# Peptides against a protein of PDB entry 3T7K, part 144

Target 1, 248 residues: chain A of PDB entry 3T7K
Amino acid sequence: KAEKILARFNELPNYDLKAVCTGCFHDGFNEVDIEILNQLGIKIFDNIKETDKLNCIFAPKILRTEKFLKSLSFEPLKFALKPEFIIDLLKQIHSKKDKLSQININLFDYEINGINESIISKTKLPTKVFERANIRCINLVNDIPGGVDTIGSVLKAHGIEKINVLRSKKCTFEDIIPNDVSKQENGGIFKYVLIVTKASQVKKFTKLINDRDKNETILIVEWNWCVESIFHLNVDFTSKKNVLYQKK

## One batch from the design tools (peptide; made by RFdiffusion4, then SolubleMPNN)

Design b2_p22_2_s1 (from b2_p22_2, 11 letters changed)
Fold by OpenDDE base, seed 3:
Structure b2_p22_2_s1 (fold): chain B 248 residues (1-248), chain A 22 residues (1-22)
Amino acid sequence: as target 1 above (248 residues)
Amino acid sequence: SYLEEIEKALKEAEEIEKERLS
């Protein structure tokens, strides 16, 4: 059926998209539409797997979903597109009224607002955002909204190698792990990096660390600090936004 | 919150799905 539908076009574009969707197309696509999209070089996956070499995300806007955040770790992310791209494309293809000899849909017309070329270009860098920031091992409180597994997965996608989950009510100093990164001359390295949710946790962890490991560098941030870093694909250590405690 | 964002995204996804062709 898809072949018959597409037969009316003299040539078919090859969009070369390997994509996931978030915040759109929750129910997926019917068999015919999937086949049509495949013939146009658009393959949509249900989940993110590194082996699939994904290069595209479909979303109505910038979202804080796992898929969206992870899409910014694609190597590279070539396109971040609104779902209207697919909708308009399929509408044009299924339209019997238009004597169209070719498909007239341009990817660049459907870019997600806020994901610009500057961001896209950073996905071509050989390192991940937290890797560039010398953050390898972090401590994550267990009561973080979204769950430690989801949050941890996002962080790992962006270069954090080890996620230590802290039981905020019961943890001791011995439960806190250091950020084991070799000293680089040009980059500030924090020995202890923590993501917390409450002010009480800041007080607790700062006390625990300062009492047992004096004069060490500490960075305590909110999840939003990580999100902003991901959205910009850059860690700005000069900003105090979403930083709860910092000792250099 | 992160959870609220997920819930919002699901609602938006439902709205977008209504525009799909069968």
Scores: peptide ipSAE 0.021, ipTM 0.519, DockQ to the pose 0.078
Fold by OpenDDE base, seed 1:
Structure b2_p22_2_s1 (fold): chain B 248 residues (1-248), chain A 22 residues (1-22)
Amino acid sequence: as target 1 above (248 residues)
Amino acid sequence: SYLEEIEKALKEAEEIEKERLS
């Protein structure tokens, strides 16, 4: 059926998209439309797997969902597109009124606001955002909204290798892991990096670390610090936004 | 997770705002 529908076009584009969707298309696509999209080089996956070599995200806007955040770790992310791309494309294909010999839908007309070429270009870098920031091992409190597994998965996608989960009410200094990275000549490194949710945790962890490992560098941030870093694909250590405590 | 819940809610909201294909 898809072939019959597409037969009216003398030329078919190949968009070469391997995509996931977030914040759109909750009902998915019917079999015919999936086949049509496939014929146009558009393959939509339900979940993110590294083996699928995903290069595209569909979303109405920038979102804080797991899929959206992880899409910025694609290698590379070629396109971040609004769902209207698919909608307009399928509408044009199914149109009975227009004697269209060609499909005229340009991907660049459907870019998600805020995801510009600067962001896209950074996804082509050989390193991940937290890797570039010399953050390898972090401490994450167990009561973080979204859960340690989801948050941890996002962080790992962006270059964090080890996530140590802290039981905030029971943890001691011995439970806190150092950020074990080799010092590079031009890179600042924090020995202890922590993501926390409460002011009381800041007080607790700063005390624990300062009492047992005096004069070491500490970075304590909110989850929003990570999100902003991901959205910009850059860690700005000069900014105090979402930083709860830092000792350089 | 809260992220999944948000995604679900946004998906629903987005679909309501868009013209569905038949």
Scores: peptide ipSAE 0.016, ipTM 0.495, DockQ to the pose 0.079; fails the geometry check
Fold by OpenDDE base, seed 2:
Structure b2_p22_2_s1 (fold): chain B 248 residues (1-248), chain A 22 residues (1-22)
Amino acid sequence: as target 1 above (248 residues)
Amino acid sequence: SYLEEIEKALKEAEEIEKERLS
């Protein structure tokens, strides 16, 4: 059926998209439309897998979802597109009124607001955002909203190698792991990096670390610090935004 | 139509961030 529908067009574009969707198309597509999209070089996946070499995200805007955050770790992310791309494309294809000989839809007309070429270009870098920031091992409190598995998965996608989950009420100094990175001469390395949710946790962890390992560097941040770093694909250590405690 | 249903669902989803990590 898809072949019959597409037969009226002289040439078919190949968009070469391997995409996931977030905040849109939650009900999926019918079989005919999936086949049509496939013929146009558009493949939609339900979940993110590294083996699929995903290069595209569909979303109405910048979202704080797992899929959106992980899409910024694609290698590379070629396109971040509004769902209207698919809608307009399918409308044009299914249109019975217009004797269209060609599909005239330009991907660049459907870019998500706020995801510019500067962001896209950074996804071509050989390193991930937290790797560039010399953050490889972090401590994460167990009561973080969204859950340690989901949050941890996003962080790992962006270059965190090890996530140590802390039981906030029962943890001791021995439970806190150092950020084990090779000393680079030119970069500020924090020995202890922690993501916390409460002010009481800041007080607790700062005391534990300062009492047992004096004069060491400490970075304690909120989840929003990570999100902002991901959205910009850059860690700004000069900003105090979303930083709860910092000792250089 | 099927397309109208998709458009409707999209409009609703634009206002609601599903599975938001806050």
Scores: peptide ipSAE 0.023, ipTM 0.668, DockQ to the pose 0.325
Fold by OpenDDE base, seed 5:
Order: structure tokens, then C-alpha cells, then sequence
Structure b2_p22_2_s1 (fold): chain B 248 residues (1-248), chain A 22 residues (1-22)
């Protein structure tokens, strides 16, 4: 059926998209439309796997979803597109009234607002955002909204190698892991990096660390600190936004 | 139509970030 529908076109574009969707197309596509998209070089995946070499995200806007955040770690992210791209494309293809000899849809007309070429270009860098920031090992409290697995997965996608989950009510100093990164000449390195949710946790962890490992560098942040870093694909250590405690 | 259903679903999804991470 897809072949019959597409037969009316003299030329078919090859968009070369390997994409996931977030905040749109929750019900997926019917079999015919999937086949049509495949013929146009558009493959939509249900989940993110590294082996699929994904290069595209469909979303109505910038979202704080796992898929959207992870899409910024694609190597590279070629396109961040509004779902209207697919909608308009399928409308043109299914239209019986349009005497179109070719599909006339330009990907660049459907870019997500706020995802500009500067962001896209950073996804071509050989390193991940937290890797560049010398954050390799972090401590994450177990009561983080969204769950440690989901949050951890996002952080790992962006270059954090080890995530230590802390039981906030039961943890001791010995449970806190250091950020094991070799000193680089021009980069601030924090020995202890923690993501927390409550002020009480800040008080607890600062006390534990300062009592047992005096004069060491500490960075305690909210999840929003990570999100902002991901959205900008850059860690700004000069900003105090979403930083709960820092000792340089 | 199927396309109309997709459009409707998209409008609804714009309002609801179902998988939003806080």
C-alpha cells in the first residue's frame, strides 16, 4: 500500500533520520505511515539505544523528558524537529487533490524553538558535557524525583561514568565517593559532587565531608543544575544558579 | 481521519509533559 501511495511521485527525498519522539506521537503510527516514512529515510524508534545511532528528536518544544535530555547526547544530533514535520509530510503524501510531482518539505523549517545551530554543533564534540567539566563520579540521593535509574541514565549519557546512590537518611561519610578525575591544568575539579533534593541533605553531607575530609572541594547541586548544563551543553561553574553549596 | 487524530493528540501532548523529569 505504501508503494502505491508513493508511486505518484517522480522523486522521493531521503531525509536520513533515525529518530525518537517525546511529547508527541504517543500512539505511534499505523503500519502504512511507518512504511512511507521508511521509504523516505525516516526511521522512528521507540527507545534510545546507542547501537541505533540516533540523530534526530521530535518534540513540540524543549522538554525536560528523558528522551529529550538524552537526545542532546547523540553523536551528533543532526536535527531537533517539531512533529509538524511528520504531519505535513504525511498530509502531502496522502493528499489526492495535490498534483504534486515531488514532496516539498524542508527540514529546516521545522526546527524546535531554542535548539539552534550552536547547540547542534556542540553535539559534534568528541566529549560529553560533564566529561568536559571534569565530573566523572557523582553522588545521587535516592529520593530524587524521577528515580535514580532514569536520572542516572541521563547523566551517564552525558559523560558521567559512575553514579553512587546515597541513602540520605542512613548514609555515612564512607558511603560518599570522590570524583576520581586527574587534575587538569585549567579546570576546576571538585572532589565531591552531589545531587540532592533538600536543604537538610546539604547540611548533612557538608558536615560529613568537612568533618572527615577537611579542606576538600565540594559541589552540591540540584537536578536543575544538571538540566541547565545539558540544555546548554556546557557547565558554567561561575553561575550560582541551582548550586546549593560549593567549596573551591 | 487518521491525520486529524494525530493532530489532536499533538495538541493534547503539548499541554502534558507526561514523562517530565522534575
Amino acid sequence: as target 1 above (248 residues)
Amino acid sequence: SYLEEIEKALKEAEEIEKERLS
Scores: peptide ipSAE 0.023, ipTM 0.667, DockQ to the pose 0.329

Design b2_p22_2_s2 (from b2_p22_2, 12 letters changed)
Fold by OpenDDE base, seed 1:
Structure b2_p22_2_s2 (fold): chain B 248 residues (1-248), chain A 22 residues (1-22)
Amino acid sequence: as target 1 above (248 residues)
Amino acid sequence: DYKKEIEEELKKAEEYEKLLSS
């Protein structure tokens, strides 16, 4: 069926997209449409796997979903596109009135607002955002909204190697892990990095660390600090936004 | 209708964002 529909076109574009969708197309596509997309070099996957070499995200806007946040870790992310790209493409292909011998849809017309070339270019870097920031090991409170698995998966995609989950009410100093990074000459390394949700946790962890490991560097942030760092593909240590406690 | 689906999924995504931002 798809071949018959596409036969009216003299030349078919190859978009070379390996994509996931978030905030759109949850129910997928009908059999004909998925075959059409495949013939145009658009492959849509249900889940993110490194082996699939994903290079594209479809979303109506910038989202804080796991898929969207992880898409910024693609190597590289080539395109972040609005779902209207697919809608307009399929509409043109299914149109009986359109005597067009060629599909004329430009990917660049469908870019997600706020994902610019500067962000795309950073996805070509050989390192991940938290790797560049010398954050290798973090402590994460177990009661974080969204769950430790989702949050942890996003953080790992962006270069965090070890995630230590803290039981916030029961944890002691011995449960807190240091950020074990080799002192590279060019960057401030925090010995303890923690993601917390409440002011009471800040008070608790600062006390535990300061009482047992005096004069060490501490960074305590909210999840939003991580999200902003991902959206910019850069950690700004000069910003106090979403930083709850910092000791240099 | 893909447009309707997008609107519904966007609402779900926004609700999820609120959960993660709280």
Scores: peptide ipSAE 0.239, ipTM 0.833, DockQ to the pose 0.919
Fold by OpenDDE base, seed 3:
Structure b2_p22_2_s2 (fold): chain B 248 residues (1-248), chain A 22 residues (1-22)
Amino acid sequence: as target 1 above (248 residues)
Amino acid sequence: DYKKEIEEELKKAEEYEKLLSS
């Protein structure tokens, strides 16, 4: 069926997209449309797997979903596109207008607002954003909204190697893990990095650490600090935004 | 209608984001 529909075109573009969708196309595509997209070099996957070498995200806008955040860890992310690209493409293909010898849809016209070439270029770097920031091991409170699994999965995609989940009400100093990174000459290394949700947790963890490991460097942030770092593919240690406690 | 689906999914995504951001 798709072949018959596409036969009217003399040449088909190859978009070479391996994509996931977020905030769009949850119900998927009908069989004909999937076949059409496949013939145009557009492969859509249900889930993110490293083996699939994904290079594209479809979303209506910048989202804080797991898929969107993880898409910024693609190697590289080539395109972040609005779903209207697919919609307009399929509309053009299904249109019975005999006169269209070519598909005239440019993917560059459908870029997600706020995902610019500067962001895309950073996905070509050999390191991940938290790796570049010398953050390898973090502590995460167990009561974080969205759950430790989702948050942890996003953080791991962006270079966090070890996530220690803290039981916020029951944890002791011995439960807190250090950020075990070798001293690199360039950039501040925090011995303890924690993601927390409440001011009471800041007070608790700062006390626990300062009482037992005096004069060590501490970074306590909100989840939004991580999100902003991901969206920019850069950690700005000069910014106090979403930083709850910092000891250098 | 993919457009309608997108609007519905966007709403769900925004609701989920609120949960993640709260």
Scores: peptide ipSAE 0.238, ipTM 0.833, DockQ to the pose 0.883
Fold by OpenDDE base, seed 2:
Structure b2_p22_2_s2 (fold): chain B 248 residues (1-248), chain A 22 residues (1-22)
Amino acid sequence: as target 1 above (248 residues)
Amino acid sequence: DYKKEIEEELKKAEEYEKLLSS
């Protein structure tokens, strides 16, 4: 069926998209539309796997979903597109009225607002955002909204190698892991990095660390600090936004 | 109707974001 529909076009574009969707197309596409998209070089995957070499995300806007945050770790992310790209494309293909000899849809007209070329260019870097920031090992409280698995998966996609989950009410100093990064002379490496949800946790962890390991560097942040770092593909250590405690 | 689906899924995504930001 798809071949008959596409036969009216003299030339078919090859978009070369390997994409996931978030905030759109949850129910997927019908069989004909999937076949059409495949013939146009558009492959849509249900889940993110490194082996699929994903290069595109469809979303109506910037979202804080796991898929959206992980898409910024693609190597590279080539396109972040609005779902209207697919809608307009399929509409043009299924249209019987327009004797269109060619498909006239430009990917660049459908870019997600706020994902600019500067962000896209950073996805071509050989390192991940937290790797560049010298954050390798973190402590994460177990009561974090969204769950430790989702949050941990996003952080790992962006270069965190080890995530230590802390039982906030029962943890001791011995349960806190150091950020095992070799001291580079010019880069502020924090020995202890923690993601917390409450002010009481800040008080607890600062006391535990300062009592047992005096004069060490500590960074305690909210999840939003990580999200902002991902959205910019850069960690700004000069900003106090979403930082709950910092000792240099 | 893909447009309707997008609106519904966007709403769900926004609700999820509120849970993560809270």
Scores: peptide ipSAE 0.239, ipTM 0.833, DockQ to the pose 0.868
Fold by OpenDDE base, seed 5:
Structure b2_p22_2_s2 (fold): chain B 248 residues (1-248), chain A 22 residues (1-22)
Amino acid sequence: as target 1 above (248 residues)
Amino acid sequence: DYKKEIEEELKKAEEYEKLLSS
């Protein structure tokens, strides 16, 4: 059926997209539309796997979903597009009225607002954002909204190698892991990096660390600190936004 | 109708964002 529909076009574009969707197309596409998209070089995947070499995300706007945050870790992310790209494309293809010799849809017209070329260009870097920031091992409280699995998965996609989950009410100093990174000449390395949700946790962890390891560097942040770092594909250590405690 | 679906999913995504931001 798709071949018959596409036969009316003299030339078909190849968009070369391997994409996931977030905030759109939850129910997927019908079989004919999937085949049409495939013929146009558009492959839609349900989940993110490294082996698929994904290069595109569809979303109506910037979102804080797992898929959106992870898409910024693609190597590279080539396109971040509004779902209207697919809608308009399929609409044009299914249109019986227009003697269209060619598909006239340009993907550059459908860029997600706020994902600019500067962000896209950073996805071509050989390192991940937290890797560049010398954050390899972090501590994450177990009561974080969204769950440790989702949050942890996003953080790992962006270069964090080890996530230690802390039982916030029961943890001791011995449960806190150091950020095991080799000293580099340039850039602040924090020995202890923690993501917390409550002021009481800040008080607890600062006390535990300072009592047992008094002279060490500590960074305690909210989840929003990580999100902002991901959205910018850069960690700004000069910013105090979403930083709950910092000791250099 | 993909348009209607997008509107519904966007609302769900926004609710999820609120959860993660709180």
Scores: peptide ipSAE 0.239, ipTM 0.833, DockQ to the pose 0.912

Design b2_p22_2_s3 (from b2_p22_2, 10 letters changed)
Fold by OpenDDE base, seed 2:
Structure b2_p22_2_s3 (fold): chain B 248 residues (1-248), chain A 22 residues (1-22)
Amino acid sequence: as target 1 above (248 residues)
Amino acid sequence: MYEEKIKEELKEAEEYEKLLSS
């Protein structure tokens, strides 16, 4: 069926998209539309796997979903597009009225607002955002909204190698892991990095660390600190936004 | 067909974001 529909066009574009969707197309596409998209070089996947070499995300806007945050770790992310790209494309293809000899849809007209070329260019870097920031091992409280699995998965996609989950009410100093990064002379490496949800946790962890390891560097942040770092593909250590405690 | 569903899916995504930001 798709071949008959596409036969009216003299030339078909190859968009070369390997994409996931978030905040759109949850029910997927019908069989004909999937076949059409495939013939146009658009492959849509249900889940993110590294082996699929994903290069595109469809979303109506910037979202804090797992898929959106992970898409910024693609190598590279080539396109972040609004779902209207697919809608307009399919509408043009299914239209009987316009004797269109060609498909006239430009990807660049459908970019998600706020995902600029500066962000896209950073996805071409050989390192991940937290790797560049010298954050390899973190401590994460177990009561974090969204769950440790989802948050942990996002952080790992962006270069965190080890996530230690802390039982906030029962943890001791011995349960806190150091950020095992070799001291580079000029870069502020924090020995202890923690993601917490409450002020009481800040008080607890600062006391535990300072009582046992008085001279060490500590960074305690909210989840939003990680999200902002991902959205910018850069960690700004000069900003106090979403930082709950910092000892240099 | 897809346009109406996108509005609903966006609302669901926004609700999920609120849960993660809270």
Scores: peptide ipSAE 0.293, ipTM 0.868, DockQ to the pose 0.833
Fold by OpenDDE base, seed 4:
Structure b2_p22_2_s3 (fold): chain B 248 residues (1-248), chain A 22 residues (1-22)
Amino acid sequence: as target 1 above (248 residues)
Amino acid sequence: MYEEKIKEELKEAEEYEKLLSS
């Protein structure tokens, strides 16, 4: 069926998209449309796997979903596109109008607002955002919304190697892991990095650390600090936004 | 068909984001 539909075109583009979707196409596509997309070099995957060499995300806007956040870790993310790209493409293909010589859809017209070339270019860097920031080991409270698995998975995709889950009510100083990064000369390395949800946790962890390791550097942030860092593919240590406690 | 679903899915995603941001 798809071949017959596509035979109306003299030339077919190869978009070379390996994509996941978030906030769109949850029910997938019908069999014919999947085949059409495949013939156009558009492959849609249900889940993110490194082996698939994903290079595209479809979403209506910037989202804080696991898929969207992880898409910014693609190597590279080539395109972040609105679902209207697929919709318009399929509409054009299914149109009974006479022999269209070419599919005239420009990918750039469907870019997600806020994902610009500057962001895309950073996905070509050989390092991940938190790796560049010298954050490799973090402490994460167990009561974080979205769950430690989802959050941890996103953080790992962006270069955090070790996620230590803290039981906020029962944890002691011994449960807190240091950010074991070799001192690079030019970057403020925080010995303890924590993602917390509540002010009470800030008080608890700062006390625990300062009582036992008084002279060490501490960074306590909200999840939003991580999200903003991901969206910018850069950690701004000068910003106090979403920073709950910082000791340099 | 896809357009209507996308609006619903966006709403669901936004609701999910609110849960994650809270």
Scores: peptide ipSAE 0.286, ipTM 0.864, DockQ to the pose 0.876
Fold by OpenDDE base, seed 5:
Structure b2_p22_2_s3 (fold): chain B 248 residues (1-248), chain A 22 residues (1-22)
Amino acid sequence: as target 1 above (248 residues)
Amino acid sequence: MYEEKIKEELKEAEEYEKLLSS
């Protein structure tokens, strides 16, 4: 069926997209539309797998979803597009009225607002955002909204190798892991990095660490600190936004 | 078919974002 529909076009574009969707196309596409998209070099995947070499995300706007945050870790992310790209494309293809010799849809017209070339260019870097920031091992409280699995998966996609989950009410100093990074000359390396949700946790962890390891560097942040770092593909250690405690 | 669903899906995504941001 798709071949017959596409036969009316003299030339078909190849968009070369391997994409996931978030905030759109939850129910997927019908079989004919999937085949049409495939013929145009557009492959839609349900989940993010490294083996698929994904290069695109569809979303109506910038979102804080797992898929959106992870898409910024693609190598590279080539395109962040609004779902209207697919909608308009399919509408044009299914249109019986127009003797269209060619598909006239430019993907550059459908860029997600706020995802600019500067962000896209950073996805071409050989390192991940937290790797560049010398954050390899973190501590994450178990009561974080969204769950430790989702949050942990996003953080790992962005270069965090080890996530230690802390039982916020029962943890001791011995449960806190250090950020095991070799001392680099020009980067603020924090020995202890923690993501917490409550002021009481800040008080607890600062006391535990300072009582047992008094001279060490500590960074305690909210999840929003990580999100902002991901959206910018850069960690700004000069910003106090979403930083709950910092000891250099 | 897809356009109406996208509006609903966006609302769901925004609700999820609120959970992650709180």
Scores: peptide ipSAE 0.280, ipTM 0.864, DockQ to the pose 0.904
Fold by OpenDDE base, seed 3:
Structure b2_p22_2_s3 (fold): chain B 248 residues (1-248), chain A 22 residues (1-22)
Amino acid sequence: as target 1 above (248 residues)
Amino acid sequence: MYEEKIKEELKEAEEYEKLLSS
């Protein structure tokens, strides 16, 4: 069926997209449309797997979903596109206008607002954002909204190697893991990195660490600190935004 | 068909984001 629909075009573009969708196309596509997209070099996957070498995200805007945040870890992310790209493409293909010898849809016209070439270029770097920031081991409170699995999965995609889940009400100093990174000459290494949700947790963890391991470096942040770092593909240690406690 | 669904899905995504950001 798709072949017959596409036969009216003399040449078909190959967009070379391996994509996931977030905030759009949850129900997927009908069989004909999937076949059409496949013939145009557009492959849509339900889930993110490293083996699929994904290079594209479809979303109506910048979202804080797991898929969107993880898409910024693609190697590289080539395109972040609005769903209107697919909609307009399919509309053009299904249009019975006999005179269209070519599909005239440019990917660059459908870029997600706020995902610019500067962000895209950083996805070509050989390291992940938290790896570049010398953050490899973190502590995460168990009561974090969205759940430790989702948050942990996003953080791992961006270079966190070890996530220690802290039981906020029951944890002791011995439960807190250090960020075990070799001293690199360029950049502040925090021995303890924690993601927390409440001011009471800041007080608790600061006390536990300072009482047992005086003079160590501590970074306590909100989840939003991680999100902003991901959106910029850069950790700005000069910013106090979403930093709850910092000891250098 | 897809356009109407996208609006609903965006709303769901925004609701989920609120849960993650709260």
Scores: peptide ipSAE 0.294, ipTM 0.867, DockQ to the pose 0.860

